# Peptides against a protein of PDB entry 6RGO, part 344

Target 1, 392 residues: chain A of PDB entry 6RGO
Amino acid sequence: MALKLLGFNQDATCFSVISSNKGVTIYNCDPFGKCFELEKSTSNDEELDFLVEMLFSTSLIAVVDKTIGASKRKKLKIVNTKRKATICELTFPHEIMDVIMNRKIICVVLKSDQIFVYDISCMKLLRTIDVRGEKLKSTSKFRNSEAVGDIGVRVSLSTDNNSILCYSSYSKSDKENAPLNDIVVFDALKCIQINVLPAVHQSNIVCIACSPDGMLMATASEKGTIIRVFKTIDTENDEPILVNEFRRGSRPSRISEMKFNHDNTLLACVGESDTIHIFALPVTTTEADANEDDTLQQSSHSLSSSINGLQYISKGLANRFGKIIVSKIPTQSQQRHVAYIKIPENAKYRIGFPKDTTNTIHICGEDGNYLVYSIPRNEVGPCTLVKSNTFD

## One batch from the design tools (peptide; made by RFdiffusion4, then SolubleMPNN)

Design b2_p28_8_s4 (from b2_p28_8, 9 letters changed)
Fold by OpenDDE base, seed 3:
Structure b2_p28_8_s4 (fold): chain B 392 residues (1-392), chain A 28 residues (1-28)
Amino acid sequence: as target 1 above (392 residues)
Amino acid sequence: TKPVFENPPEFELTEEQKKELDELLSEK
């Protein structure tokens, strides 16, 4: 059967798939099994396409039928999986491209490069963000909507109640074809812009991940060779906003998904390559005043890669926002993965980090494999397979 | 003609729909 992966929920307790014969199926990870099915409403041999966003382990899902020929691509359904009932249906002016949620906020991304931010408890519209409108005030020419290929606005939302929304925005360059290479950090609850990260890549951003607490964000461009990690909020101590730069590889390859683990110690990425890469983040030890006594020299080899080299910020790339975010980081300071998983060539995989086990990663493939891997702590190497299941 | 980005109609949930949503948001 042709499977299409939709992904894991926020805590990797469930994942969703499209089966050509069955429609949407949601699987529970532990104990492994089907927990919900949404039957195919159409008898046609059309390639099924859906957006499904699940709210943690709850019976709340957001569903968009994106199937070709379906007049439903503009409709968001909020569904109770226990009752198998639609609670409400919202109709948008444009095709829905993405849906993301937490316990407070639901964000809907349209093909128009608009983001609609709702209070999930009452489906009240809090804000419409027009990512194009900020640019159109500067450039009189409407980009013909047809020339916007597969590159749209990307979003990520913190899974916590702080509801930090990170989204890609168009650079203020006078070029008609300005890339989606800026990042905006937005408080979705207060409806306030917190930060703007200009020109974080040279090309369009195609993948964004926010940390669960909203304190970090990761970005990848169309090249997918470099992943950058940023602080979302400026810290008072003049600390660099760019905290990490990781090299996934030398060959260009699209990154489809990135995830932080729940304690912000690991960043995983997956895409068109035969390899899932896992990167270690420096633990920001909050200097809690370590009072005297407990001599437990657990030599955690903090790979304190002294990123002391960030001082040579060439003054010349003062972007229009005055912040120099991306100096040419020397290729020598680019960290590689600490762990990896080999996956079948041409198989699409999705990734998730379980909340309770920070050194475990869940993966699922369009090959029908659900796999649990242990991440090595003390050495650079392959992850160890701990559990495997199959689905159809 | 300016593309009137019609905002989606102000969809107010009924009190029954809000109650059902609050029950689901309270799930663990």
Scores: peptide ipSAE 0.547, ipTM 0.826, DockQ to the pose 0.718
Fold by OpenDDE base, seed 5:
Structure b2_p28_8_s4 (fold): chain B 392 residues (1-392), chain A 28 residues (1-28)
Amino acid sequence: as target 1 above (392 residues)
Amino acid sequence: TKPVFENPPEFELTEEQKKELDELLSEK
């Protein structure tokens, strides 16, 4: 049967899949097993498409039926999985492209490049963010709405209660074809813009990951060769702080998902390539606990010298016109993965980091494999398979 | 014609729906 992966929840305790014959299935990771099924409402042999956003291990899910021809592509259902009942249904003016949530906020992304921000507790609309409206105020030329290809607004939300929302925005370019290569950082609770990171890539941003605490953000463009990690809130001289620049590969390949682990020490990425890449982030040691084990310092010193080089390059290229020319850092100073997982070619995989085991990664494939890997800490190498399960 | 981005109508939850949400949001 054709499986389509929807992804892991915030803490990788569950993952969701679409089965062509069954509809949406949610699996628990430990103990491994099916915990919820949403049956297909239509008898047609149509390719099923759904959005399912989970809220940790809770019985709360958000569901959108995106199946072609479905009148439901504009409807968000909030579902209680224990009761198998819809609590409420919201109807939007445009097709829902994405849904993201935490314990405080639901964000609904529309095909119109609008983001609706809701208080989850009462489903009250807090804010409508119009990503196009901001552009149209700067550029008098309407883009024809028809050329909304596979490039839309991307979002990521912190899993904590601070509810830091990162979204892609259009650069201030007089060009009709301005890329979605700016990032806006938004406090979703207070409904305030915190920061703007201009031109973080040369092309459209196709993947964003916010850290669980909302303090870091990873970005990848449609090229998928370079991943950049920024601070979300902090600025140096009113300029965005580039913390890391990682090289996934030399060949262009789309990144479909990135995730931080729960302590911000690792960033994983997956996409169209045969390899999941795991990158180490420099631990910002707060100066206070610097008294323990000297042995990790030698690997960190080579990383820190690369980071200090990154900060100097960002400062030097912000000319008076607010163009962060993110200089192509010389390919030699770009950090590589510290760990990797080989996956089948053309298999779509999703990734998740469990909360309690920061050196473990969960992966699942459209091949029906759920795999748990241990991440090596002390050497660059392959991850070790710890557990394997299959699902249908 | 400017696309009138109609905001979704003000959707008010019933007190029963809010209670059910609060129960689910309290889950671990």
Scores: peptide ipSAE 0.555, ipTM 0.830, DockQ to the pose 0.751
Fold by OpenDDE base, seed 1:
Structure b2_p28_8_s4 (fold): chain B 392 residues (1-392), chain A 28 residues (1-28)
Amino acid sequence: as target 1 above (392 residues)
Amino acid sequence: TKPVFENPPEFELTEEQKKELDELLSEK
């Protein structure tokens, strides 16, 4: 059967798939099994396409029927899975490209490069962000929307109540073809722009991940060779703080998804490559608690020896044109993966981090495999398979 | 040509819909 993966929920307790025969199915991870099924609304042999976002382990899902020819590509349904009923339906002026949510906010990304931010409790519109309109204040020409291929606005939202929204924006370039290589950090609750990270890559950003607490953001470009991790809120001399630069590989490969674990110690990435990469992040000790707990020093020493080369290269080289070029971490200080998982080259995979086990990763494939891996702490190497299940 | 900002549809939930959302948002 043709499976299409939608992804894990925020805590990796569930994942969603499209089955060509069944429609949308949600699986529970532990105990493993089907927890919800959304039947096909149409008997047509059309290739099913959906967006499904699930709110943690709750009975709340957001659903968009993206099936080609469907008039429903502009409709967001909020569904109660226990009742198997639509609570409400919102219709947008343009096709829905993405939907993300937490316990406070739901964000809807349109093909128009607009982001609609709602209070989820009442579905009240808090803000419309027009990523193109912000550029037009600097550049007089509308890009004809038709010629921009698979490169749209990317978003990520913190899973906490701080509701930090990170989105890709167009660089302030006099070029008609300015890339989506800026990041805006936005407080989705207060509707305030917190930070702008200019030109974080040389090409369009195709993947963004926000940490659960919203304090970190990972970015990848179309090249997918380098992943950059930034602080979202904190700046040094009004410049973006680059925390990490990871090398996924030497060959270009699209990254489809990145995730932080719940304690910001790991970043995983997946995409068109045969390998899921897991990177260790330095534990950001907040300077405040450095006084009391002297006892946990011993276990951090082994990973610290490889991390000591990360000088905070805060010095953005302002080029002759006042463009902040994010200082390239020297290629010698580029961290490699700490752990990896090999996956089939032709199978799309999705990743999730469970809350209760920070050294465990959940993965699922369009090959019908749900796999749980243990991540090595003290050694660089392959992850160990702990649990395997199959789905259809 | 002014960009036709199609205003987002004015969408208001009923009190029953808000109550149902509040119940779901309170789930663990």
Scores: peptide ipSAE 0.554, ipTM 0.825, DockQ to the pose 0.658
Fold by OpenDDE base, seed 2:
Structure b2_p28_8_s4 (fold): chain B 392 residues (1-392), chain A 28 residues (1-28)
Amino acid sequence: as target 1 above (392 residues)
Amino acid sequence: TKPVFENPPEFELTEEQKKELDELLSEK
């Protein structure tokens, strides 16, 4: 059967799949099994296409049927899976491209490069973000370049209640075809822009991941060779803080998904390549105020040797014309993966990190494999398969 | 012709729909 992966929920307790014969199926990861099924509304052999976003392990899902006609592609259904009932339906002016949520916010991305931000508790519209309109305010001559192909606004939302929204925006270039290579960081609860990261890549951003706490963001361009990790809120001298630059590979390959683990110590990426890459992030010891007493001997195990390449490139030379050139980390200081998983070259995979086990990753494939891997912490190497299940 | 910003549907939830959402948002 043709399977199409929709992805994991925020804590990797469930994943969603489109089955050509059945419609949408949600699987529970542990114990492994079907927990919900949404039957297809049509008997036709039409290729099923859906957006499904699940809120953690709750009975709340957002569903967009993209299978048939321009009208259905504009409808967002909020569904109670326990009752198998639609709570409400919203109809947008344009095709829905993406839907993301947490316990506070739903964001709906349209083909018009608009982001609608809702309070999930009452479905009240808090903000409309017009990414094209922001571009037009900077340069009066932008043609309606219909976004040629798959390149649209990308979004990621923190899974916590702080609701930090990261989205791709158009660079302030006088070129008709300005790339989507800026990032805006937005407080979705307060409806305030909190940061702007200009020109974080040379080409369009095609993948964004926000950390669970919203403090970090990872970005990848169409080339998918370099992943950059930034602080979302914190700035140094009003400039963006680049925390890490990772090299996925030397050959161009699209990254489809990135995820942080729940303690911000790992970043995983997956895409069109035969390899899931896992990168280690430096543990920023927040200097918690050292109140005096408890001598907990943290055994300093010597992960000393390979991390020496974190030169704090502090002083970005602000060139005279106010273009914040994100200081390119020298190609020599680009970190490689610390762990990897080999996957079939032609199978699309999705990734998720479980909350309670920071050294474990969940993956699922369009080949019908659900796999749990252990991530090595003390060595660079392959992940170890711990559990496997199949689905259809 | 001014682009008619079709306002997103101002969708007012009923109190029953809000209560059902609050029940689901309280799930773990």
Scores: peptide ipSAE 0.552, ipTM 0.825, DockQ to the pose 0.614

## One batch from the design tools (peptide; made by RFdiffusion4, then SolubleMPNN)

Design b2_p29_3_s1 (from b2_p29_3, 12 letters changed)
Fold by OpenDDE base, seed 3:
Structure b2_p29_3_s1 (fold): chain B 392 residues (1-392), chain A 29 residues (1-29)
Amino acid sequence: as target 1 above (392 residues)
Amino acid sequence: SEPTINWTLSKEEALKIIQELLKEAEKLS
């Protein structure tokens, strides 16, 4: 049977898959088992394509059937899985490319590079974000979206109630072919733009992750060799917005997914490579007044690679907001992975971090494997397999 | 064109179901 992975929910308690014979199946991670099945609407041997976003471990899901006809690809169903009933159906002007949600917000990304932000509690539209902007409406022929591959607006939403939305945007270059290499940070609840990070990569951004608290974001370009981590909010202190730069590898390889763990100490990435990479983030110790003398020399090898080498090259590209966000970070300051998982070649995997165990990662593959790994704390090395299950 | 919403039940019943599910999500937090 051909399996297609949809991914984990926000807390990695469930994952969703498409089975060619069954339709959409949702699995619970612990105890492992099927918790919901959505049968295919057609008897045809057509390749099934769905978007499914689950609200944590609840019976609320958002579903887009992309299998049949251009009309269905524009429809988002909100479904109660316990009742096996559609609550409502939203119809959009264009094909739905992505759906993300938390307890407050649903974001719907269209092929038109529009983001629709909804209050989930009443299904009220709060904001329409046009990522192309009003000025490009007149002259930009629809990039024949057939020839420009799987390059579209990427989004990530914080899993907390702060509802920080990070999305890729077009650079303001006068070139008809401006890359999607800007990041916008948006408060989805207040409908306010918090920040704009111009030219965070040289090529299109193909993957974004927001931290659960919305304080950090990670980005990867089409090259997938470098991952950058940024603060979402400008701190009052002259602290650099770019907090980390990680090297996944020297060979170009697409990153399909990135995730932070729940305490922002780890960033995992997966994609077309045979390796899931896990990076350690420096814990920003808030200077709590540690007046108390407790000499517990926990040798936290703070891999404080002093990013002292951010020479303020003063005269460089004053991007439209005056901040040089990405200086050429010397290749020597690029951190490597602290842990890794080997996966089968050509198997697509998805990743999730469970809330209760910050050193555990859940992964699932189109090979039908659900795997739980322990992440080493003190040593650079492979993750240890703790639990395995199979699904079909 | 603006997005359209079709409610499978009355809007009031549909919103009540959403509010019940959101309260479930809050209890799991």
Scores: peptide ipSAE 0.575, ipTM 0.953, DockQ to the pose 0.935
Fold by OpenDDE base, seed 2:
Structure b2_p29_3_s1 (fold): chain B 392 residues (1-392), chain A 29 residues (1-29)
Amino acid sequence: as target 1 above (392 residues)
Amino acid sequence: SEPTINWTLSKEEALKIIQELLKEAEKLS
């Protein structure tokens, strides 16, 4: 059967899939099993397309049926899965492209490059963000909406109650074809713009991940060769702080998803490549408890390990990107390890990090595999398969 | 046009159900 992956929930306790025969199915990860099914409304052999966003492991889901005509693609259903009942239906002026939520906020992204921010507790609209309207204040020419490209506004929301929203915005360039290469950081609760990161890539941003606490953000462009990690809120001399730059590979490959683990020590990425990459993030030790005198010898081993086209860019090349003040990443050579998982080249995979096991990653594939891997902490190498299940 | 909300139940009953589900989500935090 053709499966289409929708992804994991916020804590990787569940994942959702579209089955061509059944409709939307939600699986529980532990114990592994089907926990909910939304039957297809039509008997037609039409390719099923849905958006499904879960509120953690609760019975609250947001659903968009994209299978049927332009009217239904504008409707968001809030569903109680335990009652098998729609609570409410929201109708938007344009097609829904994405839906994200946490315990406080629902964000709805439209094909119009508008983001609607709702208080989930009362379904009240808090803000409409018009990403195009912000560009129009600088340049009068609408891009004709007929630019066929899968390039729209990308969003990510913190899973905590701080509700930090990161979204891609158009650069201030007078060019009709300004790229979506700026990032805006937004407090979704207070409805305040916190930060703007200009030109974080040379091309359109196609993937964004916010950390669970909202303190970090990862970005990837259409090239998918470089992943950048920034602080979201903190600035240095009013300039954005680049925390990390990772090379996924030498060849262009689209990144479809990135995730931080719950302690901000790991960043995983997946996409069109045969490899899930897991990068180690430096633990920012707050300076407070560094009173212990441990003379750990600076073993200057430049491990230039060219493992499979992953090059750590040494500090010296940072000078070619403009005035992004790379804060002096303390020269604490925390050995940044890279872990990986090999996946089938033609299978789309999704990733999630469970809350309680910071060294574990959950993955699921359109091949019908649900896999749990252990991540090596002190070495560079493959992840170890711990559990496997199949679904249909 | 502004987004419209159609409630399947009374708005009060629907909001009560949402508040119950949010309390379930808070206990999982």
Scores: peptide ipSAE 0.583, ipTM 0.954, DockQ to the pose 0.907
Fold by OpenDDE base, seed 4:
Structure b2_p29_3_s1 (fold): chain B 392 residues (1-392), chain A 29 residues (1-29)
Amino acid sequence: as target 1 above (392 residues)
Amino acid sequence: SEPTINWTLSKEEALKIIQELLKEAEKLS
C-alpha cells in the first residue's frame, strides 16, 4: 500500500501516516501500536493528502484534508481523538500549507504566505503575519507554486511554553523575485518580532528547525549542502550569532526535516539522500562557578573542538547587482556529522527525538518501518538499531 | 477575509474540552 508520512509529534511519542486505503493512522511509539484511525470518507481511488498535527500524546489533533477540492484544503478541524469528535472547524481564505502547535499556540501557514497565530486555549486569533508584506498585496500573482516547486514560507515553533516562532521571509532585495532567505524570530505569545536574520542562505530556505527551548534554530537552503545553526534571541553587536555551520555533503540534496534533541546537544537532518545525518552541537558549558572541591575525573573526552571562532557573518554586502553575498564562512569551520543512519534510497523518512533519552532517535519510513536508533556518544560512526517495528 | 470558526458544540462546551486536553498536555511536560 502507498504510505505517506505525516511525521512525529513534539516529543516523538507518536507518529502519523496516511494509508491510501485506510486514511490517517496515528501510531504510539511505546508500546508500539495504533492509537487512532481516521477512516477515509470517500470510496474514490483519489490520492489521500492530509496535514495532522498532534498536541504531544494527548487526544487533541489538528487535521486538514488536502485530498480534494480547494474548500477542504482551507479547513482546519480540531478533533478529540478519544471522543472521535470535531471540537471546531476553522476556515481560512487560502489553502493551508502547514500547521504547527505547542501547549499554547497553533500556527497555520497558508499558500498566501500568511501565518495565523492562535491561542489554543480559547482559539482566539492573536496575530496574522503577512510574510509578503503590504507592498506585494497589489501583485496578487499567486506564485503558481505548482510550477516553482514546494517553495513557500517555512515555520518552526519551540515545543516549550515560550512559543518562539521562526519563519522564512523574503529578502529586502528586488521583492518580485526575492528569495525566502531571511529568518524572522517571533514571540508568538507576546506577538512581538524578536529578531531578523537577513540572508542566512543564498537561495530559498526550505527547512527550519527551532530548538525545544526556542534558543537555537537550524536552517537549510534548497542546496541542502550546508546547515546553519543560529541563536534565535541573542545578538552580538546587533548581528546574528552563528553557533554552527555543518556540511551535510558536497552534492546538492533536499533536506525535508531537521530536529534538535531536547537538550540542544544534537541536530538531526533527513531528506532525499540515503543518509540521516546527526551533528553534535557545542555544549555551552555554562561556567557554573567551579567551586573547587570534587575532583571527579570523569574524563569526558569532550571533543572540545575549541569553536573559539565566533564567526561573525559579516553583513552580506549587497553587491552592485542586488545579490546578497553571504560572507563565505571559512570551509575549515564546517563540521561534519558525528553520527549517521543509512536509509533506503528514495524512501521518505521522518525523524523525532524522544524527551527521556537524549541519545536516541526515532525514525519512520514510507516503507512501513518504525526504527529506534542509539546515537554513539564517544565515536564518529553509524547509529545502532535498538528497536524495529512495521506498520501498514 | 478573516478566518471563520465553526464550533461543533456550544463554544463554552468546546472550550471546556480544550481546557481538559491542555491540562493533560501540561501533565506530560
Scores: peptide ipSAE 0.587, ipTM 0.955, DockQ to the pose 0.918
Fold by OpenDDE base, seed 1:
Structure b2_p29_3_s1 (fold): chain B 392 residues (1-392), chain A 29 residues (1-29)
Amino acid sequence: as target 1 above (392 residues)
Amino acid sequence: SEPTINWTLSKEEALKIIQELLKEAEKLS
């Protein structure tokens, strides 16, 4: 049967799939099993397409039926799965491209490059963000949206109550064809722009991940070779702080999803490649514990190891005035622990990090595999398979 | 055009259900 993966919920306790025969199925991860089924609305052999966003392990889901007709693609249903009942239906002016939520906020992304921000508690519209309208203040021409393929506004939302929204925006270039290579950081609760990261890649951003606490974001472009991790809120001299730069591979490959683990120690990425990559992040010690006077005598062993500092001059971050942000990424770049999982080349996979086990990753494939892997701590290498289940 | 919202129940009953589900989500945190 043809499966399409919708993804994991915020805490990786559930995942959603589209089955051609059944419609939408939600699986519980532990104990593994079906927890909800949404039957297909039509008897037709049409290729099913849905957006489903689940509120953690609750019976609250947001559903968009994208299968049939331009009218249904504009409708967001809020459903109680325990009651099998629609609570409300929202109708938008344009096709819905993405839906994300946490305990406070629902964000709805439209094909018009608009983001609608709702307070989930009352379903009140808090803000409409017009990503094109912000560009039009600098450049009068609407891009005819019809001709530019799978390039749209990307979003990610923190899973915490801070509700930090990261979205891709158009660069303020005088070029008619400005790329979606800026990031805006937005407080979705207060409806305030916190930060703008200009030109974080040379090409359009196709994947964004926000950390659970909203303090970090990861970005990938259409090339998918380099992943950049930035601080979301903090700036240095009004400039973006690049925390990490990771190389996924030498060959271009689209990244479809990235996730941080719950404690911001790991970043996973998946896409069109045969490999899920897991990168170690440096633990950002909050400056608070630096006051303990642990007089650890630095034994002055002059290991004069001539580490030829590969100055990764990231030529890419040219600010508007040609200042290359030479991120002084400390030369500690060499010992980044990297783990990996091999996956079938022809199967799309989705990833999730469970809250309780920061060194465990959940993955599911369109091949019908749900897999739990243990991530090594001390050694670069493959993840260990801990649990395997199948679904249909 | 602004987005429209259609409630399947009374708005008050619908919001009560949402508030119950949000309280369930807070306990899972």
Scores: peptide ipSAE 0.581, ipTM 0.954, DockQ to the pose 0.914; fails the geometry check

